# Ledger of designs, part 19: peptides against a protein of PDB entry 6J54

Target 1, 223 residues: chain A of PDB entry 6J54
Amino acid sequence: NENLFASFIAPTMMGLPIVTLIIMFPSLLFPTPKRLINNRTISIQQWLIQLTSKQMMAIHNQKGQTWSLMLMSLIMFIGSTNILGLLPHSFTPTTQLSMNLGMAIPLWSATVFTGFRYKTKTSLAHFLPQGTPALLIPMLVIIETISLFIQPVALAVRLTANITAGHLLIHLIGGATLALLNINTMTAFITFTILILLTILEFAVALIQAYVFTLLVSLYLHD
Target 2, 42 residues: chain B of PDB entry 6J54
Amino acid sequence: QFQFTGIKKYFNSYTLTGRMNCVLATYGGIALLVLYFKLRSK

## One batch from the design tools (peptide; aimed at target 1 T12 M14 Q96)

Design b1_p26_1_s1 (made by RFdiffusion4, then SolubleMPNN; from b1_p26_1, 21 letters changed)
Fold by OpenDDE base, seed 4:
Structure b1_p26_1_s1 (fold): chain B 223 residues (1-223), chain C 42 residues (1-42), chain A 26 residues (1-26)
Amino acid sequence: as target 1 above (223 residues)
Amino acid sequence: as target 2 above (42 residues)
Amino acid sequence: NSLEEFLRALELALEDLLRSLLLNLV
């Protein structure tokens, strides 16, 4: 059991944690454009950023669109880290709940405080839906308040759980494949095929989870 | 501060906001009191 | 530091939960 979760332990080199370097590594994959017509890689990256930006910020007003840079950087970071984490013998920082909470809580707080600052009446109105009976107002306000505070936790846990579960499953099936190579090559081939299909699925999951995380942050900003 | 002057208190945004402010203030006070008593008892 | 410790504890608890679930599933 400990061997299964060994891949999720924060890596160290010579007693020094290299997690910081791993977190910063995806930034090297997205260089800034320097020409009118950039390389193919940069052009594709910019195209993807523009598409996701247009799609995500379409629901926001002009003031909300000021968050486009932050949200795009967030989705690129999470997406890149999740994809890189699927490489063999790699460590994904997003599997660490602490990191995801570290991202979710400040962003959530910023969106909530922004709402309270600029749209106080509207933000406070979200704690009490319209048309509620007067007797249920206190209870509903309480549960809506609790629901608000659960949002950052749910956001972080969702990302962490999905990525961690995928990695765990890949490791389990991969380990089983290696173990079965010396026992039954035919069944090992079957498990290997499943592993390949699962890996492809996890690539998709990695991207959609990054998108969902960013989208929910954007949605909270819209509220 | 108490904006409960709307005719339809559940459909008027001002009355709703006023009610929300009152409720939030009330529960905030209650929460502080509960926390105070909890810290005082222990 | 206390928050970091709490987050570490939460992470460890989650790992333990996952281990237990895996043991029950396998």
Scores: peptide ipSAE 0.114, ipTM 0.701, DockQ to the pose 0.043
OpenDDE base, seeds 1, 2, 3, 5: peptide ipSAE 0.090, 0.041, 0.018, 0.079; ipTM 0.676, 0.657, 0.637, 0.661; seed 1 fails the geometry check

Design b1_p26_1_s2 (made by RFdiffusion4, then SolubleMPNN; from b1_p26_1, 19 letters changed)
Fold by OpenDDE base, seed 1:
Structure b1_p26_1_s2 (fold): chain B 223 residues (1-223), chain C 42 residues (1-42), chain A 26 residues (1-26)
Amino acid sequence: as target 1 above (223 residues)
Amino acid sequence: as target 2 above (42 residues)
Amino acid sequence: SSLEEFQEALKLAEESLRQSLLLNLV
């Protein structure tokens, strides 16, 4: 059973963290275009980035457009790391709650702070929904305040839980498939089919979670 | 459109300003309570 | 020191979660 979680342990060599290299690796997959007409792969990549950028920034005004670069970089980073994490026996940094919190908290705080700076009235008003009975105002304000502070935690945990659960499930089903090969080949085949379907699902989840993470950050910015 | 008079003009859950004031009042009240208990403990 | 304590607490929480998951999978 220890082997299941071995892949979730941060890899180190001689006490030096390899995690930094793993985190930096996805950046190599996104080279900067140098030609007017780039390779097909790069062109598709740029097209996807533009498409996602348009969707993400559609909810923001001109000032919100300033966050476009950061949000796009974030989604690309999280998405790439999540996808790479689906490789067998690979380490996914995003499975580490510490990393996700390290990303979520600063971004959340920045968005909240930006909201208070430029939209103070609106931001403060968000602590009290419209139409609240007078007697419930204090209680609801407190609840909304607490809810605000839970946002970064929920953001990080959601990403971590989804990726971790998927990764564990792939390993478990994979291990079961291997074990069943010697017992019942037919059952092993069924399990293998499930594994394939699950892997496809996890690819989708990886992308969706990256999108959701970035989207929520964007929504918090928009308030 | 709602017409508010008196205190309801400044403290209401429908207008933006009213909601803001309610939030500030709530925080202020909590702060005062905390301060009161701290001073009482001395 | 507070940051370190917080990080340690998070680490402990992660470990507890992993243990819980292990127990649920057994």
Scores: peptide ipSAE 0.168, ipTM 0.713, DockQ to the pose 0.041
OpenDDE base, seeds 2, 3, 4, 5: peptide ipSAE 0.127, 0.060, 0.135, 0.131; ipTM 0.701, 0.669, 0.710, 0.675

Design b1_p26_1_s3 (made by RFdiffusion4, then SolubleMPNN; from b1_p26_1, 20 letters changed)
Fold by OpenDDE base, seed 1:
Structure b1_p26_1_s3 (fold): chain B 223 residues (1-223), chain C 42 residues (1-42), chain A 26 residues (1-26)
Amino acid sequence: as target 1 above (223 residues)
Amino acid sequence: as target 2 above (42 residues)
Amino acid sequence: NSLEEFQRALELALADVERSLLLNLV
């Protein structure tokens, strides 16, 4: 059990947190284009960024499009960190709830605050769904208010839980595969196949969670 | 389109302004209740 | 401290799930 969770412990060297370096590392994977026609890899990367940007910002007006840079950087950061975290013996900062909360809460608060600043009437109206019976108005407003405050928590926990669960499953199935190698090779092969499929799934989950995280932030901004 | 008269014009769950007013009224009511209990505790 | 406690609780819960899964596989 200790070995399983050892990968989730924040790495430190000489008392200095290496987490900062790990967090900064994905930035190196996204160099700024310098040529009119860049390398194929960079071109594909830019193409993907443009596609995701178009999809993400399609729901926003001109003022909301100012958040495009931040949202795109966020999705790229989370996605890259999640994918890199799938490397063997790697540390995924996004598995740390503290980090996810550190990202979610400010972004959520910023979106909510922006909504109240520019769309005060609409934002306040969101606490009461349309067509609510008069007798249920106070209770529903309270529930909706509580729901609002749960949003950042849900956002952070969702990301953390999905990534953490995936890593745990990979480790568990991997360990089981190794254990079964000495017992039944055929069964070990089956578990190994499951491991491969699970790994592929985790790659997809890593990207999806990054997208969902950013999308929800965007949706909260749109209110 | 709904036409509301009287108090329903300002407090309704269908119009944007009505919804806003309902929310504000709810918060105001809660605040008043909290204030009442605080003052009563003295 | 509360966040750390929550994380610890989550880790313990996950560990319990792991133990349960391992026991079911044996």
Scores: peptide ipSAE 0.160, ipTM 0.694, DockQ to the pose 0.043
OpenDDE base, seeds 2, 3, 4, 5: peptide ipSAE 0.136, 0.084, 0.109, 0.157; ipTM 0.687, 0.662, 0.688, 0.679; seed 2 fails the geometry check

Design b1_p26_1_s4 (made by RFdiffusion4, then SolubleMPNN; from b1_p26_1, 20 letters changed)
Fold by OpenDDE base, seed 5:
Structure b1_p26_1_s4 (fold): chain B 223 residues (1-223), chain C 42 residues (1-42), chain A 26 residues (1-26)
Amino acid sequence: as target 1 above (223 residues)
Amino acid sequence: as target 2 above (42 residues)
Amino acid sequence: SSLEAFEEALKLAQEDVLASLLAALV
């Protein structure tokens, strides 16, 4: 079963990590518009970006809308890498917990610090729900504080777990299908059908996880 | 809308300021406890 | 409330995927 996790090992060429190139590859799929009226593909892409941007930033004030570029870049990066990760035997950087933590922790910290900087009173008040009985105040404040620190962990683990689980499942079922091709064609056909359905599901999960990750980051900023 | 008198004005769970003060008081209490245990160990 | 419902749905979906993965590993 060690072969199952072989795809998660960081690839190297001649002792040099190629992970950097893999991470930069999705950026090539999104060229910058050069014309007022671009090609159909670019136009559709820009249209989708605009729609998602409007949906995410509609709930934010002007100060929050300053983060639109960063948030959109984040969702595009995570989404593209997640989709590319569904290719067989492909290395997905988002399956690495270290990378997800590297993204989640700084973003979370930025949101928390921004909250304390511009909305200090409100941010502090969030540690105590309104109407709490006096006897429960200390305990509840502690719980809310712990909850705050769990947020970056939850973001990273959620993304990593979903993508990793999906990736592993696709490989496992794919391998099982190949193994069953020579044993029982009918069973292999069933497993192949399941694989197709699972792949479709993972496409949806990949997009949803990218969206949720970005959305939660934005919500932590402007609750 | 909520009018509190005395110490309840500063420490309440209904007003924004009151909630903030309660949080700060809690953190202060925890800090004092940690300090106490640290000094006790030495 | 809608956001919370969405989060719950996402959690359930995650659990389903995890359960499927665990079932495949065993």
Scores: peptide ipSAE 0.259, ipTM 0.758, DockQ to the pose 0.030
OpenDDE base, seeds 1, 2, 3, 4: peptide ipSAE 0.220, 0.226, 0.189, 0.186; ipTM 0.745, 0.752, 0.740, 0.755

Design b1_p26_2 (made by RFdiffusion4)
Pose (drawn by RFdiffusion4):
Structure b1_p26_2 (pose): chain A 223 residues (1-223), chain B 41 residues (1-41), chain P 26 residues (1-26)
Amino acid sequence: as target 1 above (223 residues)
Amino acid sequence: FQFTGIKKYFNSYTLTGRMNCVLATYGGIALLVLYFKLRSK
Amino acid sequence: SFSDFFSFFSSVVSFENNVVLSLALS
């Protein structure tokens, strides 16, 4: 009975303040120069695009490359609006589940209607995988179509659920430091757990590769 | 001039990318179950 | 009318907060 942890009961609030200012704000962190040589703080933003525009370009190699100049604007928005909210009292718009159901459905249904305007047969004849055996036609086409309509829900719910799950362990491991007016040796170990956990919460950039890239496989497989 | 800089891009891919009516239908029906539960409290 | 609309908006925000927290714990 040496080190007794404590806890504080308090409501964890994901309130909703004025949002249309908070959305527009990580657009003016990135400027654009009308000059040849640039000023060494855009120049490491301009080099960071020319890397990851050479990985969502190399798989497709079609006339579906026209679509890929918009998929690098989808990686900078939720690459910034997940990184800004690690600050002390900031508010992330990709916490709420509302705009992610407007990020998945206008993009996911912009992919099944891409081959239906050009191929019209073999886009969902991709439901036919191989040289058809006879014992498992109805066990297949009720499976591969129930794992198609999962995809918009499987694209948006995997983003909202773990971004907010990073904010609660920031508060609850952080709020147990403030309520630790008991023995002071264990206060530093909970603080040291925090400053490791904030390094893991820069996997909020690593969860934007898993949004643009399973939108490219959900685009390269249909088209 | 927030248009003609990206007007060549719109009618290229808004043929399939501007289908927010399915989002508007799935959003407008999602407005209907919440006003109904508060009506029945 | 303004007080009914503000009480409806505060119920919607409180329901959306419970849904986000119950999804982050599941």
Fold by OpenDDE base, seed 1:
Structure b1_p26_2 (fold): chain B 223 residues (1-223), chain C 42 residues (1-42), chain A 26 residues (1-26)
Amino acid sequence: as target 1 above (223 residues)
Amino acid sequence: as target 2 above (42 residues)
Amino acid sequence: SFSDFFSFFSSVVSFENNVVLSLALS
């Protein structure tokens, strides 16, 4: 069991956190454009960023569009770290709940405070759904208040659980395939096929979770 | 669209202002209850 | 910039790791 979770331990060198370097590494994969017509890879990256930016910012007004840079950087960060975490013997910072809470709580609080600052009436009204019976108003307001405070936890846990579960499954199925190679080659082939399909799924999950995390932050800002 | 009279004008679950007032009233009531029990223990 | 965003969160994670390490060594 310790060997299974060894991949989730934060790596350090002589007590110094190498996690900082791992977190900063994805930034090197997205260089700033220097030419009018850049490399095809950079052009594709810019196109994808613009496409996602248009999709994300379509919900917000001009005031909300000021968050475009933050949200785009967030999705690029989470997406890149999740994909890089699928590399063999790599460490995924987003598997750490503390890391995700460190992102979720400030962003959530910023969106909530921004909402209360500029849309106080609407934000307060969101604690009570429209059309609720009078007798259920006090209870529902309390429930909605609790629901608000669960949002940052849900953001962090969702991302952490999805990425961590995927990593664990890959390791478990991978270990099972290796163990079955000496027992039943046919069964090992089946498990290996499942492993391949699972890895493809995890690549998709890595991107989807990055998108969902950023989208929910954006939606909380829009409320 | 909605026409309310009396207390329902200020406290309703349909209008934005009414919903806001209901939320504030709920929080105020809870705060008063907490304050009451705090003062009662003294 | 993206680099600034990464640096910010990297610093936060670094701080947390140092705190955890300090607590573990205490």
Scores: peptide ipSAE 0.140, ipTM 0.738, DockQ to the pose 0.040
OpenDDE base, seeds 2, 3, 4, 5: peptide ipSAE 0.101, 0.070, 0.099, 0.118; ipTM 0.762, 0.754, 0.772, 0.719

Design b1_p26_2_s1 (made by RFdiffusion4, then SolubleMPNN; from b1_p26_2, 20 letters changed)
Fold by OpenDDE base, seed 1:
Structure b1_p26_2_s1 (fold): chain B 223 residues (1-223), chain C 42 residues (1-42), chain A 26 residues (1-26)
Amino acid sequence: as target 1 above (223 residues)
Amino acid sequence: as target 2 above (42 residues)
Amino acid sequence: LEALLKALLELVAKLLEEATLALALS
């Protein structure tokens, strides 16, 4: 069991936390444009950023548009780290629950606080769904309050669990293929095909989880 | 769309203000209960 | 909650569409 999770251990070099460098590395993949007509890669990146920005911020008013930079940076960070984590023998920081909690809790608290600051009445009203029978109001308010506090945990766990499960599955299937090479080549070929399909799926999952994470933060802000 | 009178005007589950007041009342009630038990243990 | 569910459903639909497209291209 320990061998399965060896790839998820935070790497260190010379006793120094090299994880910080790994976290900062994806930022190098998104250089700032300096020319009117940039390279194809940069142009595609900007186009994608613009599309995602328009999609996420369409639900927000002018005040919500202030969060555009933060949300876009978040999705780019999580997405890039997740994609890079699918490289062979790579370390994905987002597999660490501590990191995801470190991102989720502040952002969640900020969104909740922003909601209370600018939409106090609406935010308080969200603890009670409309049309609730009078006798169930107190209990439902309590449940909704608990639900609110579960949001950051669910947000972090969702991201961590999905990415971790994907990585674990890739490693397991990969190991199985290698083990079956000398046992049954045909079965090994089948498992290898499954591995390829799984890797493609994990690429999609990586992007989706980044998007969902950011979207949920945005939705919590919008309430 | 909904016409409420009396206490239901301020405490209802349909209007925004009504829901807010219900939430505040619930929290207030919980706070009072906690305070009661705290004073009881004293 | 309703908005979230709607968004999730739309996302799932898009993902399924992309998956089917990917399978078709494979």
Scores: peptide ipSAE 0.119, ipTM 0.681, DockQ to the pose 0.016
OpenDDE base, seeds 2, 3, 4, 5: peptide ipSAE 0.020, 0.053, 0.016, 0.109; ipTM 0.677, 0.655, 0.675, 0.671; seed 3 fails the geometry check

Design b1_p26_2_s2 (made by RFdiffusion4, then SolubleMPNN; from b1_p26_2, 20 letters changed)
Fold by OpenDDE base, seed 5:
Formats: sequence, C-alpha cells, structure tokens
Structure b1_p26_2_s2 (fold): chain B 223 residues (1-223), chain C 42 residues (1-42), chain A 26 residues (1-26)
Amino acid sequence: as target 1 above (223 residues)
Amino acid sequence: as target 2 above (42 residues)
Amino acid sequence: LLEELEELLKLLEELLNKLTLELALS
C-alpha cells in the first residue's frame, strides 16, 4: 500500500515543507473586490458567497450572525482545497488528519465556549434531553458529555475520510486506465469513462463536505 | 403541566432550570467521587 | 438546515450508489 499512498505523503523541497504554500495558494484565487461592478468571475464568487451566507445564517439569531465571516472563510478554504486536490497527482492538504483536527478542534472549542458564555443555561441544559426519567439522568448526562467530545473527532475524520477515499479511487482508476492503454484500448476507454464520472462525483463531494463541515460548526454554535 | 413542588421543583427533566440543576448535580457528584478516590489513595 | 443536510447526504448516497453500480458493471 506504500505505492498507493505515495501521493498522500507531504511534499517537501530541499527539506522545506511545501504544504504551507499549498495551503495558502487557494487564498489567491479569491481576490478582494474593488469596484462596484467587478469582473464576471469575481461577481459570480461574491454571488455564491452571498447565497451560501444566507442559507447558513438563516438558523442563527443576530448574535450568531457575527460568525458569518469565519464560516464563509472556512467553507471557501475547505472547498477550494478539496477541488484543487482533485487535480491528477496533486496533494490535498485536507487528506491530512492533523490539519483537519487543527481546524476542527479550535472551531469546535470556540463554538462550545461561545455557547457557554452567552447561553449558559441553555448549553448546560443540552447535556440532558427533555423528559428523561429520573433514574437515567446521571448516565445520560455522561453519555451526552462524551458525545460532545466526539464531535471534533467525527468532524475531522468525516472530512478526511471522504476526501481521501475519493482521491484514492481517482488514482486507482487512473492508474488502471494508463496500464490498460498498452493492453486493450477498448477496456481503457471504459475505465477512462468511469474516471470522468468519478471525478464529477468527487467535485460534488468536495463541495458537499466543505458545506457539511461548515454547517456542523454553525449548528454547534446555534444549539 | 409542570407544576412541581419540593425537590422536584429544582431537579426535574422538563424545565430548563431543572435540567441545568440536574447536570450540575451530576458533575458535582462525579467531582466528589474523583476527589474521594484521590484523597483515599494518599 | 438539518433537513437540508439530510437532503445533501441523500444526494451523496445516491451518487455513491450510482458509482458503485457503474463499478460493478464494469
């Protein structure tokens, strides 16, 4: 499996990690608008950001609206990195569990802390579902507490596993296609068609996972 | 109808305040147990 | 939003099922 996972090894150049540059690169694709009527590409980007912002902020009150910038930046970062990672033989930083944990844990902690700060009574009450029998209260509170601590892990693993699995499939099918080019052209064409369909699927998955990641962070903030 | 009296007024699973108190009591109990075992080992 | 998330997950599952079927048929 070392050959299969070779594409997931962090790239380095002269002993320096290139991962930092790769992570910063997607930010260059979204320049700041300067005019009232910008270029078509920038206008589309702003329009998409506005639409996603409206959907995500609809669940929040006025106090929750302050997190709009953070959530939008998060979805833009994860979405762009995931899409760029679909390029052949490209390294996707989001496949690294360490990076996803590095993003998930602070954001989760911030949302939980914000909840305890501004909604102390409600946040404490969430550890006990409404209408529970008295005998099950202590055990249920413990379970809910454990569930809370599993949230950041589940968030990071979900994103990492989905993107990694998709990336592996693309490389496997792609490698098989190249190997079959010298053996059977017809079979190679079939595998290539599957590869195209798979890439389209992974584009959708990339966007969905970015949205889900951001949405869950938003939901933890709300309730 | 959530008109509880006595200890059920403060510790119930239906009202927001009651749920909060139950959670605090549970954490307090666990903390006391941990403290007991810590002091016992010494 | 939870309902929307469920819809998105449903769409993802449908796409994965289609992919699985395509792989099985190939």
Scores: peptide ipSAE 0.211, ipTM 0.693, DockQ to the pose 0.019
OpenDDE base, seeds 1, 2, 3, 4: peptide ipSAE 0.192, 0.175, 0.160, 0.166; ipTM 0.710, 0.708, 0.694, 0.696

Design b1_p26_2_s3 (made by RFdiffusion4, then SolubleMPNN; from b1_p26_2, 21 letters changed)
Fold by OpenDDE base, seed 1:
Structure b1_p26_2_s3 (fold): chain B 223 residues (1-223), chain C 42 residues (1-42), chain A 26 residues (1-26)
Amino acid sequence: as target 1 above (223 residues)
Amino acid sequence: as target 2 above (42 residues)
Amino acid sequence: SAAALLALLLAAAAALEAATLALALA
């Protein structure tokens, strides 16, 4: 059973963790444009960033759009790390709950604090949905308060669980395919087909989870 | 749209001010209950 | 800046990962 989780152990070199270098590596894949008209690759990259930026920040006003740079960098970081994690023998930092909590908790707290700072009345009113019967007000306020504190946990666990489960499934099906090659070639072919489909799905999941993570942070900011 | 009279004007689940007041009242009530039990134990 | 804030968040996350690794090795 421990062999299944070997790929999720933080890599070390000479006993020193190199996770920091792995985290910084995706930044090299997004060079800053230096020309008015760049090459095709960078142009497409910038175009995609602009599209996602417009979609993500469409719900925010001028002051809320100040977070655009941070949110876009966040989605690019998570997306790139998730995609790179699908490479063979690679380590995905976002499979670590500590990493995702380290992102979720500060971002969540910042959005909540920003809401209370600039929209105090609306933020406080958010704990009570409109039209609530009078008798249910105390109970519902408590539930909404608890729900608020669950948000960072849910945000981190969602990302961690989806990426980790996908990686485990790929490894398991891949291992089963190799084992079945010498037992039954027909079943091995079926499992291999499933593996291919699953891999394609995981690429999509990697991007979707990055988007969902960033979107929820943005949504909490808007309140 | 909503016309409330009396206490419902300040404590309602429809207006922003009313909702805010209800939330604050709930937290205040909980705080008072906690304080009551702490003082009672002494 | 927003980029600087994100960098700080990532640094904090990396620090947490390093701490958990240190605890696992202890």
Scores: peptide ipSAE 0.101, ipTM 0.683, DockQ to the pose 0.043
OpenDDE base, seeds 2, 3, 4, 5: peptide ipSAE 0.024, 0.049, 0.082, 0.064; ipTM 0.607, 0.670, 0.692, 0.673

Design b1_p26_2_s4 (made by RFdiffusion4, then SolubleMPNN; from b1_p26_2, 21 letters changed)
Fold by OpenDDE base, seed 5:
Order: C-alpha cells, then structure tokens, then sequence
Structure b1_p26_2_s4 (fold): chain B 223 residues (1-223), chain C 42 residues (1-42), chain A 26 residues (1-26)
C-alpha cells in the first residue's frame, strides 16, 4: 500500500518544500505576447483563452465580467497542473485536498459576498424556490442554507476525487500489467491496451474538471 | 399578475419580495429560538 | 445554459459512475 500512495506524498528536497516550485512551473508555459503576430503556439493559446472567456462570460453581466481575468487564470492553472500531473512519477498539487479547499473556499465566499453586496434581494430569494407550499417554507429554507454551505466542500472534493481516482487507476492497472508480463503475455497486452485507453481518458478528465470547477465558480457568481 | 392582499402581500412564495421576507422571517425565528435556549440554559 | 449544465453534470455523473465501477472491478 505504501507503493500505491507514494506518489501522493508531498515532495521535499533537503528539507525544503518543492511544492512551491511545482505550483509556479505551469506559469512558465504561458508566456506573455510581445509581438502583434506571435508564434503558432502562443497564437493557439490566446485563441483558446479568448474562446473560453467568451463562452464563460456570456452568462454574466457587465459587473460580472470583471471576474474574467481571475476565472481564466484559475482554469489555466488547474488545467495545466492536471495535465502535468499525468506525467510519469510526477506530483500533482491538485490531488491535495488542502490545496483545493484553499482555492475553493475563498472563491466561493467571494462570490457569495459579492452576490449579497450587489444583489441582496435576489440572493436572499434564492433560499426559497418559487411555488413552495407555505408549510414547507421553513424546512426548505434550512435545506437550501445547508446546500449553500456544502457548495465549497463539494467543489473541492469533486476536483480532488476525480484526479486522485484517475491516478490510482493508472497505477493499479500499470502494476497489474507488469505483474502479468511474466505470467501471460496475451493478458498483459490486453491490460496494457486498457491502460493506454485509460490514460487518454484521464487527459480528457483533467481538462473537463478544470473547466467544470471554473464554470461552477462563475455560476455561483451569477446566482 | 399576482395581486396578494393582507399578510400574503408580504409573505408569499411567488414574488421576489415575498420570498425574501419569508427567508428573513425564518432566520429570525431560528435566531430567536437559539437565543431562547441559550438564555434558558443559564 | 441550464441545459448545458445539466448535460455536463449528467456526463460527469456517468463518468464517475463508470470510474467507480472500474475501480470496484479492479
């Protein structure tokens, strides 16, 4: 079991945490444009960022569009870290629940407080759906309040669980393939094929989870 | 469209203002209950 | 957008269910 969870231990070198460097590394992959016509890679990146920004901010009003920079930085950070984490024997900071909570809670609180500040009436009205019978109003308000507080937890756990589960599956199937190499080559080949398919799936999941995380944050902002 | 009269004007589940008032009333009631139990325990 | 959200949530739920099943079978 130690071998399975060894990849999830925070890496340290000479008593210093390397995690800080790992977190900052994805920022180097997105350089700032210096020319009007940049390289193909940079142009593609900017194009993708523009497309995603247009899709996400189409829901928001003019006041909500102020959050576009933060949301785009968030999706780029999570997406890049998740993809880099799929490299062999690499550490993914997003697998740590503490990190995801540290990201989710402040963002969630900011969205909720922003809602109360600018849209107080609408925000308070969200605790009670329309058409509720009079007798069920108190209970439903309580349930909705509890649901609100579960949102940041669900946001963090969802991201962590999806990435962690993917990594575990890759390690388990990889270990099984190595074990079967000496027993039966045909079965080992089949398991290896499954491993390849799973890795492709995990790449997709990594991107989707980054998008979903950011989308939900933006949705909470929109209320 | 909905013309409520009396108490239903302020406390309804269809209008925005009514829903807000219902939420505030429920929170106020809960706060009073908590306060009552706290004072009772002392 | 609500429909898109519902579709995304459904797809995510199905993917998670498939993943959990795969984990259970492994």
Amino acid sequence: as target 1 above (223 residues)
Amino acid sequence: as target 2 above (42 residues)
Amino acid sequence: LKELLEALLRALAEALEALTLALALS
Scores: peptide ipSAE 0.098, ipTM 0.686, DockQ to the pose 0.022
OpenDDE base, seeds 1, 2, 3, 4: peptide ipSAE 0.101, 0.073, 0.057, 0.046; ipTM 0.690, 0.685, 0.678, 0.680; seeds 1, 2 fail the geometry check

